# Ledger of designs, part 113: peptides against a protein of PDB entry 3PUK

Target 1, 227 residues: chain A of PDB entry 3PUK
Amino acid sequence: ERGLKSVVWRKIKTAVFDDCRKEGEWKIMLLDEFTTKLLSSCCKMTDLLEEGITVIENIYKNREPVRQMKALYFISPTPKSVDCFLRDFGSKSEKKYKAAYIYFTDFCPDSLFNKIKASCSKSIRRCKEINISFIPQESQVYTLDVPDAFYYCYSPDPSNASRKEVVMEAMAEQIVTVCATLDENPGVRYKSKPLDNASKLAQLVEKKLEDYYKIDEKGLIKGKTQS

## One batch from the design tools (peptide; made by RFdiffusion4, then SolubleMPNN)

Design b2_p14_4_s1 (from b2_p14_4, 9 letters changed)
Fold by OpenDDE base, seed 5:
Structure b2_p14_4_s1 (fold): chain B 227 residues (1-227), chain A 14 residues (1-14)
Amino acid sequence: as target 1 above (227 residues)
Amino acid sequence: KYKRIKEIEKEFSK
Protein backbone atom coordinates (compact mmCIF):
# COMPACT_ATOMS: atom_id res chain seq x y z
CA GLU B 1 0.00 0.00 0.00
CA ARG B 2 1.22 3.43 -0.89
CA GLY B 3 1.35 6.01 1.81
CA LEU B 4 -1.10 8.84 1.50
CA LYS B 5 1.70 11.39 1.46
CA SER B 6 3.35 9.76 -1.51
CA VAL B 7 0.06 9.47 -3.32
CA VAL B 8 -0.70 13.12 -2.74
CA TRP B 9 2.73 14.15 -3.90
CA ARG B 10 2.41 12.04 -7.01
CA LYS B 11 -0.94 13.61 -7.72
CA ILE B 12 0.46 17.10 -7.35
CA LYS B 13 3.44 16.23 -9.48
CA THR B 14 1.23 14.92 -12.25
CA ALA B 15 -1.58 17.42 -12.06
CA VAL B 16 0.46 20.54 -11.39
CA PHE B 17 4.16 20.31 -12.06
CA ASP B 18 4.09 18.02 -15.06
CA ASP B 19 1.24 20.01 -16.51
CA CYS B 20 3.10 23.30 -16.60
CA ARG B 21 6.63 22.02 -16.99
CA LYS B 22 8.78 23.63 -19.60
CA GLU B 23 12.32 22.50 -20.17
CA GLY B 24 14.85 24.85 -18.71
CA GLU B 25 12.24 27.08 -17.17
CA TRP B 26 12.11 27.97 -13.52
CA LYS B 27 9.03 29.29 -11.83
CA ILE B 28 8.18 31.09 -8.67
CA MET B 29 5.54 29.25 -6.75
CA LEU B 30 2.92 31.09 -4.79
CA LEU B 31 1.23 29.31 -1.93
CA ASP B 32 -1.53 30.18 0.47
CA GLU B 33 -2.07 28.94 3.97
CA PHE B 34 -3.57 25.64 2.98
CA THR B 35 -1.20 24.73 0.19
CA THR B 36 1.76 25.63 2.35
CA LYS B 37 0.63 23.03 4.81
CA LEU B 38 -0.20 20.61 2.05
CA LEU B 39 3.17 20.73 0.36
CA SER B 40 4.99 20.74 3.66
CA SER B 41 3.22 17.54 4.52
CA CYS B 42 4.18 15.61 1.42
CA CYS B 43 7.39 17.03 0.00
CA LYS B 44 10.64 18.82 0.68
CA MET B 45 12.11 21.91 -0.83
CA THR B 46 14.52 19.74 -2.77
CA ASP B 47 11.56 18.02 -4.37
CA LEU B 48 10.19 21.34 -5.49
CA LEU B 49 13.52 22.36 -6.91
CA GLU B 50 13.51 19.23 -8.98
CA GLU B 51 10.14 20.28 -10.32
CA GLY B 52 11.49 23.61 -11.51
CA ILE B 53 10.51 25.78 -8.58
CA THR B 54 13.18 28.27 -7.70
CA VAL B 55 11.51 29.94 -4.76
CA ILE B 56 8.32 29.71 -2.80
CA GLU B 57 6.44 32.81 -1.85
CA ASN B 58 3.47 33.43 0.36
CA ILE B 59 0.67 34.82 -1.74
CA TYR B 60 -0.61 36.90 1.16
CA LYS B 61 2.62 38.80 1.61
CA ASN B 62 3.85 41.78 -0.28
CA ARG B 63 6.33 40.63 -2.84
CA GLU B 64 8.71 42.35 -5.16
CA PRO B 65 8.14 41.90 -8.86
CA VAL B 66 10.14 39.31 -10.72
CA ARG B 67 8.89 40.16 -14.14
CA GLN B 68 11.14 37.82 -16.04
CA MET B 69 9.79 34.72 -14.34
CA LYS B 70 6.50 32.94 -14.63
CA ALA B 71 4.55 32.19 -11.51
CA LEU B 72 2.90 29.00 -10.45
CA TYR B 73 -0.04 29.63 -8.19
CA PHE B 74 -1.02 26.61 -6.20
CA ILE B 75 -3.79 27.98 -4.09
CA SER B 76 -7.20 27.36 -2.65
CA PRO B 77 -10.16 28.82 -4.51
CA THR B 78 -10.94 31.42 -1.87
CA PRO B 79 -11.66 35.09 -2.25
CA LYS B 80 -8.57 35.93 -0.25
CA SER B 81 -6.18 33.92 -2.38
CA VAL B 82 -7.83 35.01 -5.59
CA ASP B 83 -7.68 38.63 -4.55
CA CYS B 84 -3.99 38.29 -3.89
CA PHE B 85 -3.52 36.79 -7.31
CA LEU B 86 -5.49 39.60 -8.88
CA ARG B 87 -3.24 42.13 -7.19
CA ASP B 88 -0.28 40.47 -8.84
CA PHE B 89 -1.76 40.76 -12.33
CA GLY B 90 -4.58 43.25 -12.04
CA SER B 91 -2.84 46.00 -13.94
CA LYS B 92 -0.26 45.95 -16.67
CA SER B 93 2.00 48.24 -14.75
CA GLU B 94 1.72 46.21 -11.60
CA LYS B 95 2.31 42.76 -13.02
CA LYS B 96 4.66 41.01 -10.69
CA TYR B 97 5.47 38.08 -12.94
CA LYS B 98 5.70 37.25 -16.60
CA ALA B 99 2.69 34.95 -16.61
CA ALA B 100 0.67 32.76 -14.33
CA TYR B 101 -0.26 29.14 -14.05
CA ILE B 102 -3.07 28.63 -11.59
CA TYR B 103 -3.96 25.38 -9.94
CA PHE B 104 -6.80 25.37 -7.48
CA THR B 105 -7.02 22.72 -4.82
CA ASP B 106 -10.77 22.53 -5.26
CA PHE B 107 -13.62 23.71 -7.42
CA CYS B 108 -13.37 27.38 -8.11
CA PRO B 109 -16.73 29.11 -7.86
CA ASP B 110 -17.96 30.74 -11.02
CA SER B 111 -17.95 34.12 -9.38
CA LEU B 112 -14.26 33.90 -8.63
CA PHE B 113 -13.46 32.37 -11.96
CA ASN B 114 -15.31 35.09 -13.79
CA LYS B 115 -13.53 37.71 -11.77
CA ILE B 116 -10.19 36.23 -12.76
CA LYS B 117 -11.23 35.92 -16.37
CA ALA B 118 -12.39 39.49 -16.56
CA SER B 119 -9.26 40.93 -15.02
CA CYS B 120 -6.28 38.76 -15.81
CA SER B 121 -7.07 36.45 -18.72
CA LYS B 122 -4.13 37.57 -20.80
CA SER B 123 -1.69 36.76 -18.05
CA ILE B 124 -2.93 33.26 -17.38
CA ARG B 125 -1.52 30.37 -19.34
CA ARG B 126 -3.32 27.64 -17.50
CA CYS B 127 -6.00 27.32 -14.89
CA LYS B 128 -6.93 23.96 -13.46
CA GLU B 129 -8.90 22.61 -10.60
CA ILE B 130 -7.39 19.65 -8.86
CA ASN B 131 -9.01 17.58 -6.18
CA ILE B 132 -6.68 17.91 -3.22
CA SER B 133 -8.30 19.73 -0.35
CA PHE B 134 -6.89 17.71 2.52
CA ILE B 135 -3.64 17.37 4.42
CA PRO B 136 -2.02 13.96 4.56
CA GLN B 137 -0.62 13.12 7.95
CA GLU B 138 0.01 9.42 7.91
CA SER B 139 -0.49 6.56 5.50
CA GLN B 140 -4.19 6.47 6.22
CA VAL B 141 -4.70 9.70 8.11
CA TYR B 142 -5.67 13.05 6.68
CA THR B 143 -6.87 16.36 8.03
CA LEU B 144 -9.81 18.21 6.59
CA ASP B 145 -9.78 21.94 6.13
CA VAL B 146 -13.24 22.95 7.20
CA PRO B 147 -13.40 26.07 9.30
CA ASP B 148 -15.34 25.81 12.52
CA ALA B 149 -16.18 22.20 11.84
CA PHE B 150 -15.76 21.22 15.44
CA TYR B 151 -17.89 24.03 16.72
CA TYR B 152 -20.85 23.45 14.47
CA CYS B 153 -20.77 19.68 14.43
CA TYR B 154 -20.84 19.44 18.17
CA SER B 155 -23.10 22.38 18.84
CA PRO B 156 -26.18 21.49 20.80
CA ASP B 157 -27.87 24.64 19.61
CA PRO B 158 -30.62 23.90 17.09
CA SER B 159 -30.05 27.27 15.53
CA ASN B 160 -26.80 25.94 14.16
CA ALA B 161 -28.47 23.10 12.31
CA SER B 162 -28.21 24.77 8.94
CA ARG B 163 -24.57 25.62 9.44
CA LYS B 164 -23.90 22.13 10.66
CA GLU B 165 -25.29 20.81 7.42
CA VAL B 166 -23.04 23.09 5.41
CA VAL B 167 -20.03 21.98 7.38
CA MET B 168 -20.87 18.34 6.93
CA GLU B 169 -21.28 18.89 3.21
CA ALA B 170 -17.86 20.44 3.06
CA MET B 171 -16.34 17.63 5.06
CA ALA B 172 -17.98 15.02 2.90
CA GLU B 173 -16.70 16.72 -0.22
CA GLN B 174 -13.17 16.73 1.08
CA ILE B 175 -13.38 13.09 2.06
CA VAL B 176 -14.46 12.31 -1.47
CA THR B 177 -11.41 14.14 -2.77
CA VAL B 178 -9.28 11.80 -0.70
CA CYS B 179 -11.01 8.85 -2.26
CA ALA B 180 -10.58 10.33 -5.70
CA THR B 181 -6.92 10.93 -5.04
CA LEU B 182 -6.47 7.36 -3.92
CA ASP B 183 -8.70 6.09 -6.70
CA GLU B 184 -10.80 4.26 -4.17
CA ASN B 185 -14.46 3.88 -3.45
CA PRO B 186 -14.39 2.60 0.08
CA GLY B 187 -17.21 1.42 2.19
CA VAL B 188 -17.92 4.12 4.69
CA ARG B 189 -17.43 3.16 8.31
CA TYR B 190 -18.21 5.24 11.34
CA LYS B 191 -18.46 5.02 15.08
CA SER B 192 -21.73 5.59 16.78
CA LYS B 193 -21.64 8.72 18.86
CA PRO B 194 -24.16 10.49 21.02
CA LEU B 195 -24.69 12.84 18.14
CA ASP B 196 -25.69 11.35 14.84
CA ASN B 197 -23.06 13.39 13.07
CA ALA B 198 -21.00 10.42 12.01
CA SER B 199 -23.96 8.71 10.43
CA LYS B 200 -25.02 11.82 8.60
CA LEU B 201 -21.53 12.44 7.38
CA ALA B 202 -21.24 8.86 6.23
CA GLN B 203 -24.41 9.18 4.23
CA LEU B 204 -23.19 12.35 2.62
CA VAL B 205 -19.89 10.75 1.73
CA GLU B 206 -21.59 7.77 0.18
CA LYS B 207 -23.85 9.97 -1.86
CA LYS B 208 -21.01 12.12 -3.07
CA LEU B 209 -18.90 9.11 -3.91
CA GLU B 210 -21.68 7.76 -6.03
CA ASP B 211 -22.05 11.06 -7.79
CA TYR B 212 -18.35 11.34 -8.38
CA TYR B 213 -17.88 7.93 -9.91
CA LYS B 214 -21.00 8.17 -12.00
CA ILE B 215 -19.47 11.06 -13.85
CA ASP B 216 -15.88 9.91 -13.81
CA GLU B 217 -13.79 9.32 -16.90
CA LYS B 218 -14.99 5.77 -17.21
CA GLY B 219 -18.61 6.66 -16.85
CA LEU B 220 -18.98 3.76 -14.49
CA ILE B 221 -19.51 3.43 -10.81
CA LYS B 222 -16.44 1.94 -9.28
CA GLY B 223 -17.12 -0.96 -7.00
CA LYS B 224 -16.78 -0.46 -3.31
CA THR B 225 -13.45 -1.32 -1.79
CA GLN B 226 -12.73 -2.29 1.76
CA SER B 227 -11.90 0.65 3.90
CA LYS A 1 -22.65 26.25 -1.29
CA TYR A 2 -20.32 23.51 -2.36
CA LYS A 3 -20.37 21.97 -5.78
CA ARG A 4 -19.19 18.60 -6.94
CA ILE A 5 -15.51 18.56 -7.69
CA LYS A 6 -14.50 17.93 -11.26
CA GLU A 7 -11.17 17.89 -12.93
CA ILE A 8 -11.48 20.89 -15.16
CA GLU A 9 -8.91 22.48 -17.36
CA LYS A 10 -9.54 26.07 -18.24
CA GLU A 11 -7.26 27.72 -20.70
CA PHE A 12 -7.13 31.47 -20.85
CA SER A 13 -4.27 32.09 -23.20
CA LYS A 14 -1.19 30.45 -24.61
Scores: peptide ipSAE 0.033, ipTM 0.642, DockQ to the pose 0.342
Fold by OpenDDE base, seed 3:
Structure b2_p14_4_s1 (fold): chain B 227 residues (1-227), chain A 14 residues (1-14)
Amino acid sequence: as target 1 above (227 residues)
Amino acid sequence: KYKRIKEIEKEFSK
């Protein structure tokens, strides 16, 4: 087993599968684009079967109702994924499953959460936000999921400066979630390119890490670790 | 201000 993949799997097992487990109960699991990649990177179908998942479905696709079974939604807190969920439970006539357990990979904005609550709260048994917004590739390597990151970070067009900042912020946020998952406060290392994007990203990460560990629930500040 | 990211559970009627 690879280190980071194992850590991510253990996190998902504890935070998602163990959390909604009922003896003898099978669930349908709904995934989006990100969580499909995430699970495929750190587990096998046999692992999911052991956790009580009978079938995996793509949330973006039109699916036939299975009204007798409960559904486990492991999805990103995006408008697209949320809209697909709402289509599954937004109306009584279109209710596809018996009930829903929702696990978001990150913080769900209040606007989206309120939209869900207003339309289908009775169908939801649990809604939990976990902190996994990266994909492990190797034991110590992960990939960030930030759309158009390459394009904006390396764009020579000054008009993309604002978009670049948004992308950098999103990347930094995801890196912090990795550190939180690993319980590390690393000294950030980077190799600068001509546009010095790596330096900017490193600064954002350092700032966010400082804030993250400074506001520890126990009031403890974790010193920098060698990662 | 940035806050510590933690797992949040929002419970609905069982």
Scores: peptide ipSAE 0.036, ipTM 0.649, DockQ to the pose 0.402
Fold by OpenDDE base, seed 1:
Structure b2_p14_4_s1 (fold): chain B 227 residues (1-227), chain A 14 residues (1-14)
Amino acid sequence: as target 1 above (227 residues)
Amino acid sequence: KYKRIKEIEKEFSK
């Protein structure tokens, strides 16, 4: 299948599943709300089975220990998801699983990262940050997951200006992750709206794209592409 | 961002 879904799946396969795969080994995969939606949008359960996942579990739910199996945590870098992980491995005597592989969908804040290091470092086999914070819908369609984005962006109340800026930054970051996933540096296009939010968002995206490619692992500046 | 990822990988790699 062609399109954004296949690209996203290929990235997850390479960055997550290929990274922790061991022949003949099955893992339990822990998902949060966002990653559940993400995986459901770009793969089937049969695909996960092929990647060595026996079952998927919700990280927020109470789960019985399976001490003989390793766990793959594919989660967002939020306090809620991290706290659930810490509950699984925070006590030496009551570890839920044999070991943990952690893959964050985005940059993990230092505060959360330090908590993990301080309490659970010995239980962790892998800890990586990947850059996927969007939901693919169609070949060229994706959905941003920014809480209250609609409310703040379209609010005429000037008291929400600061919150609106935070939301726009989060949206811009997610758009950049799409570009990174597609390996593109596009020119930003938008339809103007009465509140001029689209132009502000476009400027943020352009700035963040520049920052992303300047610090690219290859150290190369990628030219603008069409999209 | 990429420097941090490399550091994390090194620290938690076994």
Scores: peptide ipSAE 0.036, ipTM 0.707, DockQ to the pose 0.546
Fold by OpenDDE base, seed 4:
Structure b2_p14_4_s1 (fold): chain B 227 residues (1-227), chain A 14 residues (1-14)
Amino acid sequence: as target 1 above (227 residues)
Amino acid sequence: KYKRIKEIEKEFSK
């Protein structure tokens, strides 16, 4: 399959499941709101079973300890998700699982990372950031997960300017993750009217693309590709 | 970003 869904799945399989796979071992997988949507968009439960996941659970919900099993946290780097993780492993006597493998869908802020490091480092066997902060909908279409994006981007209220910037930043980041996933460095085009949102977003995307490829896994800047 | 990932992996990988 050549669709974006298959590409995303292959990336997750390689970056997450293959990375922590151990022969004969089953893991509990913890998902948050975003990763639930993400996985549901590109795989089935049977696929997860094949990858060694015995059960998936919502990280936000209270869960009974399964201390003999390792947990795979595939979560967004948000305070809410991280706090839930911390509750699972923050206390030696109250560890819900044997150990944790953490895969963030995006860059984890230093504040959250430091909090994890300070509280749960001994319980963590793997921690990675994977650049998948989008949901594939169609073969070449994806959905951005940015709350209230439309509202703030198109709000004429100047009081929303700060929030608009934050939203655009988040959108730009997610677009870049798509490009990274597809190994593309597109030439960005935009239509500016009636608002300058497209221009601003384009600038953010271009900047982030440059930064990404400058320090990507190959350490080389890629040229522009057709997109 | 790559650099950070490597640092995280080095720190947390077992």
Scores: peptide ipSAE 0.030, ipTM 0.674, DockQ to the pose 0.614

Design b2_p14_4_s2 (from b2_p14_4, 11 letters changed)
Fold by OpenDDE base, seed 5:
Structure b2_p14_4_s2 (fold): chain B 227 residues (1-227), chain A 14 residues (1-14)
Amino acid sequence: as target 1 above (227 residues)
Amino acid sequence: KYARRKEIEEEYSL
């Protein structure tokens, strides 16, 4: 079995770099906090150079315009990242780059997508969702990017119950993206702990897996695989 | 979220 890092890199290469590749063209790549961690986990700068990336920039930072170059935005579909993108292309006078290719790590909410369309659609050559919302660490180990997940999941305060549910939902979604990336529909296993968090998360994952595969490109529910 | 997708990847028309 191939390591998760290699699988993730291959997915990014296919879904992002191959998708927007033009012969002889170099791009500036804009990353956010999550995608910085993601790429650092599965590739080197030399790999990015081979894919036609001249430099990488942090989308949150103030950057000087490079108007002759196109930009590749590999970002999470968050208001913060989208707002930073919009600042780069929101007005003709403020355009920092020649054009943009946008690749979201996950589903972009319609509200954000519509905001992009309304503001700077003409500057965008591509806009895709590639469904990678996890960080590979080892061959079969990954981490999730869910703010305050630990705090809310292990909070004894009943007032945090609703927040815990939101966090668990987000975790489940990211786990499903791992399965999607690996093209797997695993039987979900968990270790029982003093709290029912593992069981609840497992149930959420199973539900989301079912939903995902019901409406996949094959129109079929993929059978459960051993995991 | 998943309900609007037909494929693993989604490309938007802009």
Scores: peptide ipSAE 0.021, ipTM 0.591, DockQ to the pose 0.380; fails the geometry check
Fold by OpenDDE base, seed 1:
Structure b2_p14_4_s2 (fold): chain B 227 residues (1-227), chain A 14 residues (1-14)
Amino acid sequence: as target 1 above (227 residues)
Amino acid sequence: KYARRKEIEEEYSL
């Protein structure tokens, strides 16, 4: 199927599951709120079993140690998710799992990365950042996960201006992840709205797209693919 | 931002 869901699944399969796959090995997979929604949108439990996942656990919940098994952390780069990971491996004497593979859905801030490196580096066999910060709904439909986006973007209160900018930046980043996943560099256009939010968001997306393709793995500048 | 991802991936690659 040529839908966005299939593209997202293929990317996760390649970037996460194929990267840490070992023949005959089963892993426990730890998910947070975002990655639970993400995987639920593009795969079934049977698909995860085929990729060597025996069980899925919520990273926020207390879990019993399974010291003989390796853990696959597919999580967002948030303080909450990172803190939960650190609790699993922070003590040398009480590690919950044999080892960790960590895959972040986006860039992990240096502050969080340094905490991980300082406390748990010996327990980590792989740490990668992938670029998927959206939920696919249909073949060409996706949703953004930006808290309070509706409230701040449409608020007439001038006191929310700074918060609105932060929300718009987060939305722009997620839109860029869609473009990156689809391997496209579109010209960004929006219909005129009562608020100048569409124009501001478009400018942010364009800037972030330029930054992405200038420093991509190939070191090649990809031209615009569509208007 | 994206250049840093390579460094992290290389550092933790076995």
Scores: peptide ipSAE 0.025, ipTM 0.608, DockQ to the pose 0.675; fails the geometry check
Fold by OpenDDE base, seed 2:
Structure b2_p14_4_s2 (fold): chain B 227 residues (1-227), chain A 14 residues (1-14)
Amino acid sequence: as target 1 above (227 residues)
Amino acid sequence: KYARRKEIEEEYSL
């Protein structure tokens, strides 16, 4: 049985590296906070070198232009990461790289996508959304990257109710990406006591799984799997 | 959501 780490790596290799691979071409890869953690969890630098990545740069940091090289942006669809990308390609004179390949770890909101399209479309060779928004930890264990999840989910303050829903939605989306990566539609098991958070999360996951498989590009509705 | 992903892939595919 292949561990979740190997599955995630294989998915990234297929969806990202193979997608933009060109023989003899090296790329600079730009990572954000999440994708740094993601890649660190499932690969080594030697693996990235084999995939044609010469150097990894932090998208948030000020970087020197390397205008002769193409850049691979493997980033989360956040305003911060998108803004950093836009700064790299906002004007012809300010372009840091030759061209960009963009791979988002999740759905990019229309507002952000339109902003990119309006300002940098000519610099983009590929733009793809992949469904990997979790960190593989063990063979069957992953961690979620949802800021303040603990605080909001367990807050007794009613004023945090709206934020709690947003957090749970984000968690559910990340769980669905695990299922999508594994090509599974599992039954959801949870412990509901003492709080109903687990039940709410389970409902969100089930709904999102249903939506995912109904609109799958392959047109296949997959039944429940054992996981 | 996923339908849009396909559209993006088609639009920005080389």
Scores: peptide ipSAE 0.026, ipTM 0.617, DockQ to the pose 0.700; fails the geometry check
Fold by OpenDDE base, seed 4:
Structure b2_p14_4_s2 (fold): chain B 227 residues (1-227), chain A 14 residues (1-14)
Amino acid sequence: as target 1 above (227 residues)
Amino acid sequence: KYARRKEIEEEYSL
């Protein structure tokens, strides 16, 4: 059985590195907090070098321009990461890099996308959403990047209900990305007691799976798989 | 989600 880490790496290699690969060309790769963790979980620096990455930079940090090099942004579709990108390319005279390839780990909200389009479209060579919003920990185990998920999901305070829904949605989305990565459409099982969190999450996952496979790249609904 | 993804890929694939 191929470990989840290997599967994730292969997907990143195909969806990101192979997609923007140019023979003999080196790129600077910009990472955010999530993608740093993601890549750290499934590859080594030597692997990235083999993929044509000369250096890795933190998108959140101030960086010196390297105007002769193209930049590969492998980032989450967050306002913070997007804002950092925009600072890199927002001004023609202040472009940090020659051009940008952007690969989002998840769906980029329209608001953020439109902001990018309006300000930096000419600098962007590629922009894709690769749908990997989880971190592989073990062969068949992954972690979700949902801040305070536990707190809100198990909070008895009704005032947290809206936030609970948000985190549940985020968790469901990330679970679906795992399924997509593994090409699985699992039957969802859950333990409902003592709270309905598992049931709600299961429903969200099922719905999102249906939507995913309904409108996937093949345009076909994949049958449920055993998992 | 995927519909837009395709649009983005088409629009910004140079």
Scores: peptide ipSAE 0.027, ipTM 0.617, DockQ to the pose 0.700; fails the geometry check

Design b2_p14_4_s3 (from b2_p14_4, 8 letters changed)
Fold by OpenDDE base, seed 4:
Structure b2_p14_4_s3 (fold): chain B 227 residues (1-227), chain A 14 residues (1-14)
Amino acid sequence: as target 1 above (227 residues)
Amino acid sequence: KYKRIKEIEKEFDL
């Protein structure tokens, strides 16, 4: 049985570390809140050292320039993380690192992408979206990184309805990234009572799965898998 | 938003 943690690690190794690896080169890796949790869940510091990472830095913190080293940004495509990146490379005179490799855990919105492109293109050697926006917990279990998800989903307050939808959307997106990572198109099952949250989430997941496979490179819909 | 492609390369004007 392949543990989800090992699968995720192998994916990160292939998609991120192998992609930017250069023999004899060490990089500084910048992490945000989500990717810190993600890597912590599926690897050790020794594993990162083996992948050519000399040090891990928190992207949100003020950092001293290390201009001779390239930086590997493994971050979520959020305004906060992107803004921190932009501060690192936004001006020629204040570049913190020699160059940047950026790997987003999910789809980077065009607004953020364009902002990066406009200000930092020359500093970026690589930019990829790798679609890993979940935390592996067990062999077949993962957790979602959606702030206040439980609160909003189960809030009886109608004023939270809009936020609930946002949370549900985010959860559905992360579930789909799991399916994508595992190359699965599961039949979604849910328990409806006492709230419709499970049903709503299921519908969102199903819709997103359909869209995901419809617009793949081949334009083919993958059949439902036993999951 | 999503494609089955696990890794999407973004292009930059260098």
Scores: peptide ipSAE 0.030, ipTM 0.621, DockQ to the pose 0.333
Fold by OpenDDE base, seed 3:
Structure b2_p14_4_s3 (fold): chain B 227 residues (1-227), chain A 14 residues (1-14)
Amino acid sequence: as target 1 above (227 residues)
Amino acid sequence: KYKRIKEIEKEFDL
């Protein structure tokens, strides 16, 4: 069994597909670069068909209108993906689909949300954040989607220090979403290299995990787990 | 301030 892939698929199925399911209704699904990789890693096209998806489309590409069908946007909360969505629904004349269901892989900044709301709120039936910002590789391993992570983390140039911190912050956020997905609060382990990157990242993850579980809706704090 | 990550539904005026 591919444990992590199965968990990720199950989460997507329940949080996205089951959430917008309507009997007898087929949807077009729009994906961006990240969600294409994500779904490809944890499901097959046959799985998507079973969930009522007739076809998948790339949000970045120009697409012909299918005005009689509703669209399911499973996308990252980036300016690029949001701008593509806005082109699909931002004007009455350019409305490509009947309506939209939007599921973001992470927190959508208020600036982007407000931009969407101001331009095409009437076309949106759902807008949710589901917090999956990683790619499962194996049953118990995953990769992060952080642009230029390698470059900045291993940059010998001190001028990149600020960018390195931004990258590490983004990586830590994505690791925390993995833990949340698995309902784990692990003791963080790392291998030290010549640079303190692993230690710094571990500290960020530990801090974020602490904050994550302290602010439980029920005021419950999840203790450390072995993972 | 960092909050517990959960599934959040944003409200739209339909």
Scores: peptide ipSAE 0.043, ipTM 0.613, DockQ to the pose 0.318
Fold by OpenDDE base, seed 5:
Structure b2_p14_4_s3 (fold): chain B 227 residues (1-227), chain A 14 residues (1-14)
Amino acid sequence: as target 1 above (227 residues)
Amino acid sequence: KYKRIKEIEKEFDL
């Protein structure tokens, strides 16, 4: 069985590195908090070197310009990461790199996309969404990156109900990205607990899976796989 | 309400 880490790495290799690869070209790769964890979980620095990455940098940190090199941004579609990108290319005088390739780990909201487009479109050679918003731990284990998920999901305070829904939706989306990455449409299993969180999350996952496969590249609904 | 989950290439005015 192919471990989840290897599957994730292969996906990144195909969707990101193969997509922007140019013979003899080295790039600086910019990572945010999530993608740092993601890559650390599924590859080594030597793997990145083989893919034409000379160095990796934290997008949040102040960095010296390397104007002769192109930059590969593998980042989450968040205002924070996008703002850091914009600082690198937002002005001609502040342009840190020769050009940018941007790969978002998830759907980039139109607001952020438009902000990028308006500010530095000429500097961007590629921009893709690749839908990898989870951290592989083991062959069949992954973690979700949903801030405060535990707090809101287990909060007894009714005032947090709306936030709980948002968190659960985000969790469901990330679970679906795992399924998409694995090309699976599993039956959703959950453990019944005093809180109806598992059931609600399962329903959200099933709904999102249906939506995903309805609008996939094949235009076909993938049948349920054994889970 | 639900996000689209697929690989999408964004287009820029280059």
Scores: peptide ipSAE 0.037, ipTM 0.627, DockQ to the pose 0.294
Fold by OpenDDE base, seed 1:
Structure b2_p14_4_s3 (fold): chain B 227 residues (1-227), chain A 14 residues (1-14)
Amino acid sequence: as target 1 above (227 residues)
Amino acid sequence: KYKRIKEIEKEFDL
């Protein structure tokens, strides 16, 4: 099926697996909560085996050292996930793996990047930022991963207005990453709700799409696509 | 205010 799942898998394969692939080499892959859901949505364990992954481990769990194997970290750029990585490589005498390849699902803040660089740079073979912050469900369906989005968007409490705006901005950013992944500049459609959240979100998405395609280094303004 | 997020390879002193 030429659906969103296939497109996402192809992007991960190219950006992550092809980038660190070595013939005959097996790696341990470390996942967090988001990337576990992401990979589960767009691939099977057999697909990962074909890409040279021998085992998948949860980055948050205590793991036995496998010093002869390299590790592939496919994680979100969060303090929690980064701290777990730092525990694996922060001590020269207690490295859990031979070396690390790190792929972040989004922009890694400078504060987190600097911590990694200062403590673990010698252990890292690759560090890459990719742009995948959504979960594909069906060919044209995806789920956003924004914490507390349901609570703040549907809260009648005016005191949550500022938090609601932050959540809506994060949702809009993730929607734009879907469009970028599909190479689309769609017209935004929504179902009206009593709280008018859908209209506000649509406006944010339209604005961010415009900004995204204006900044394209190739200088080509992509016209609106049918969607 | 929106910044395009690109696939970026970070450089490390190896």
Scores: peptide ipSAE 0.033, ipTM 0.615, DockQ to the pose 0.314

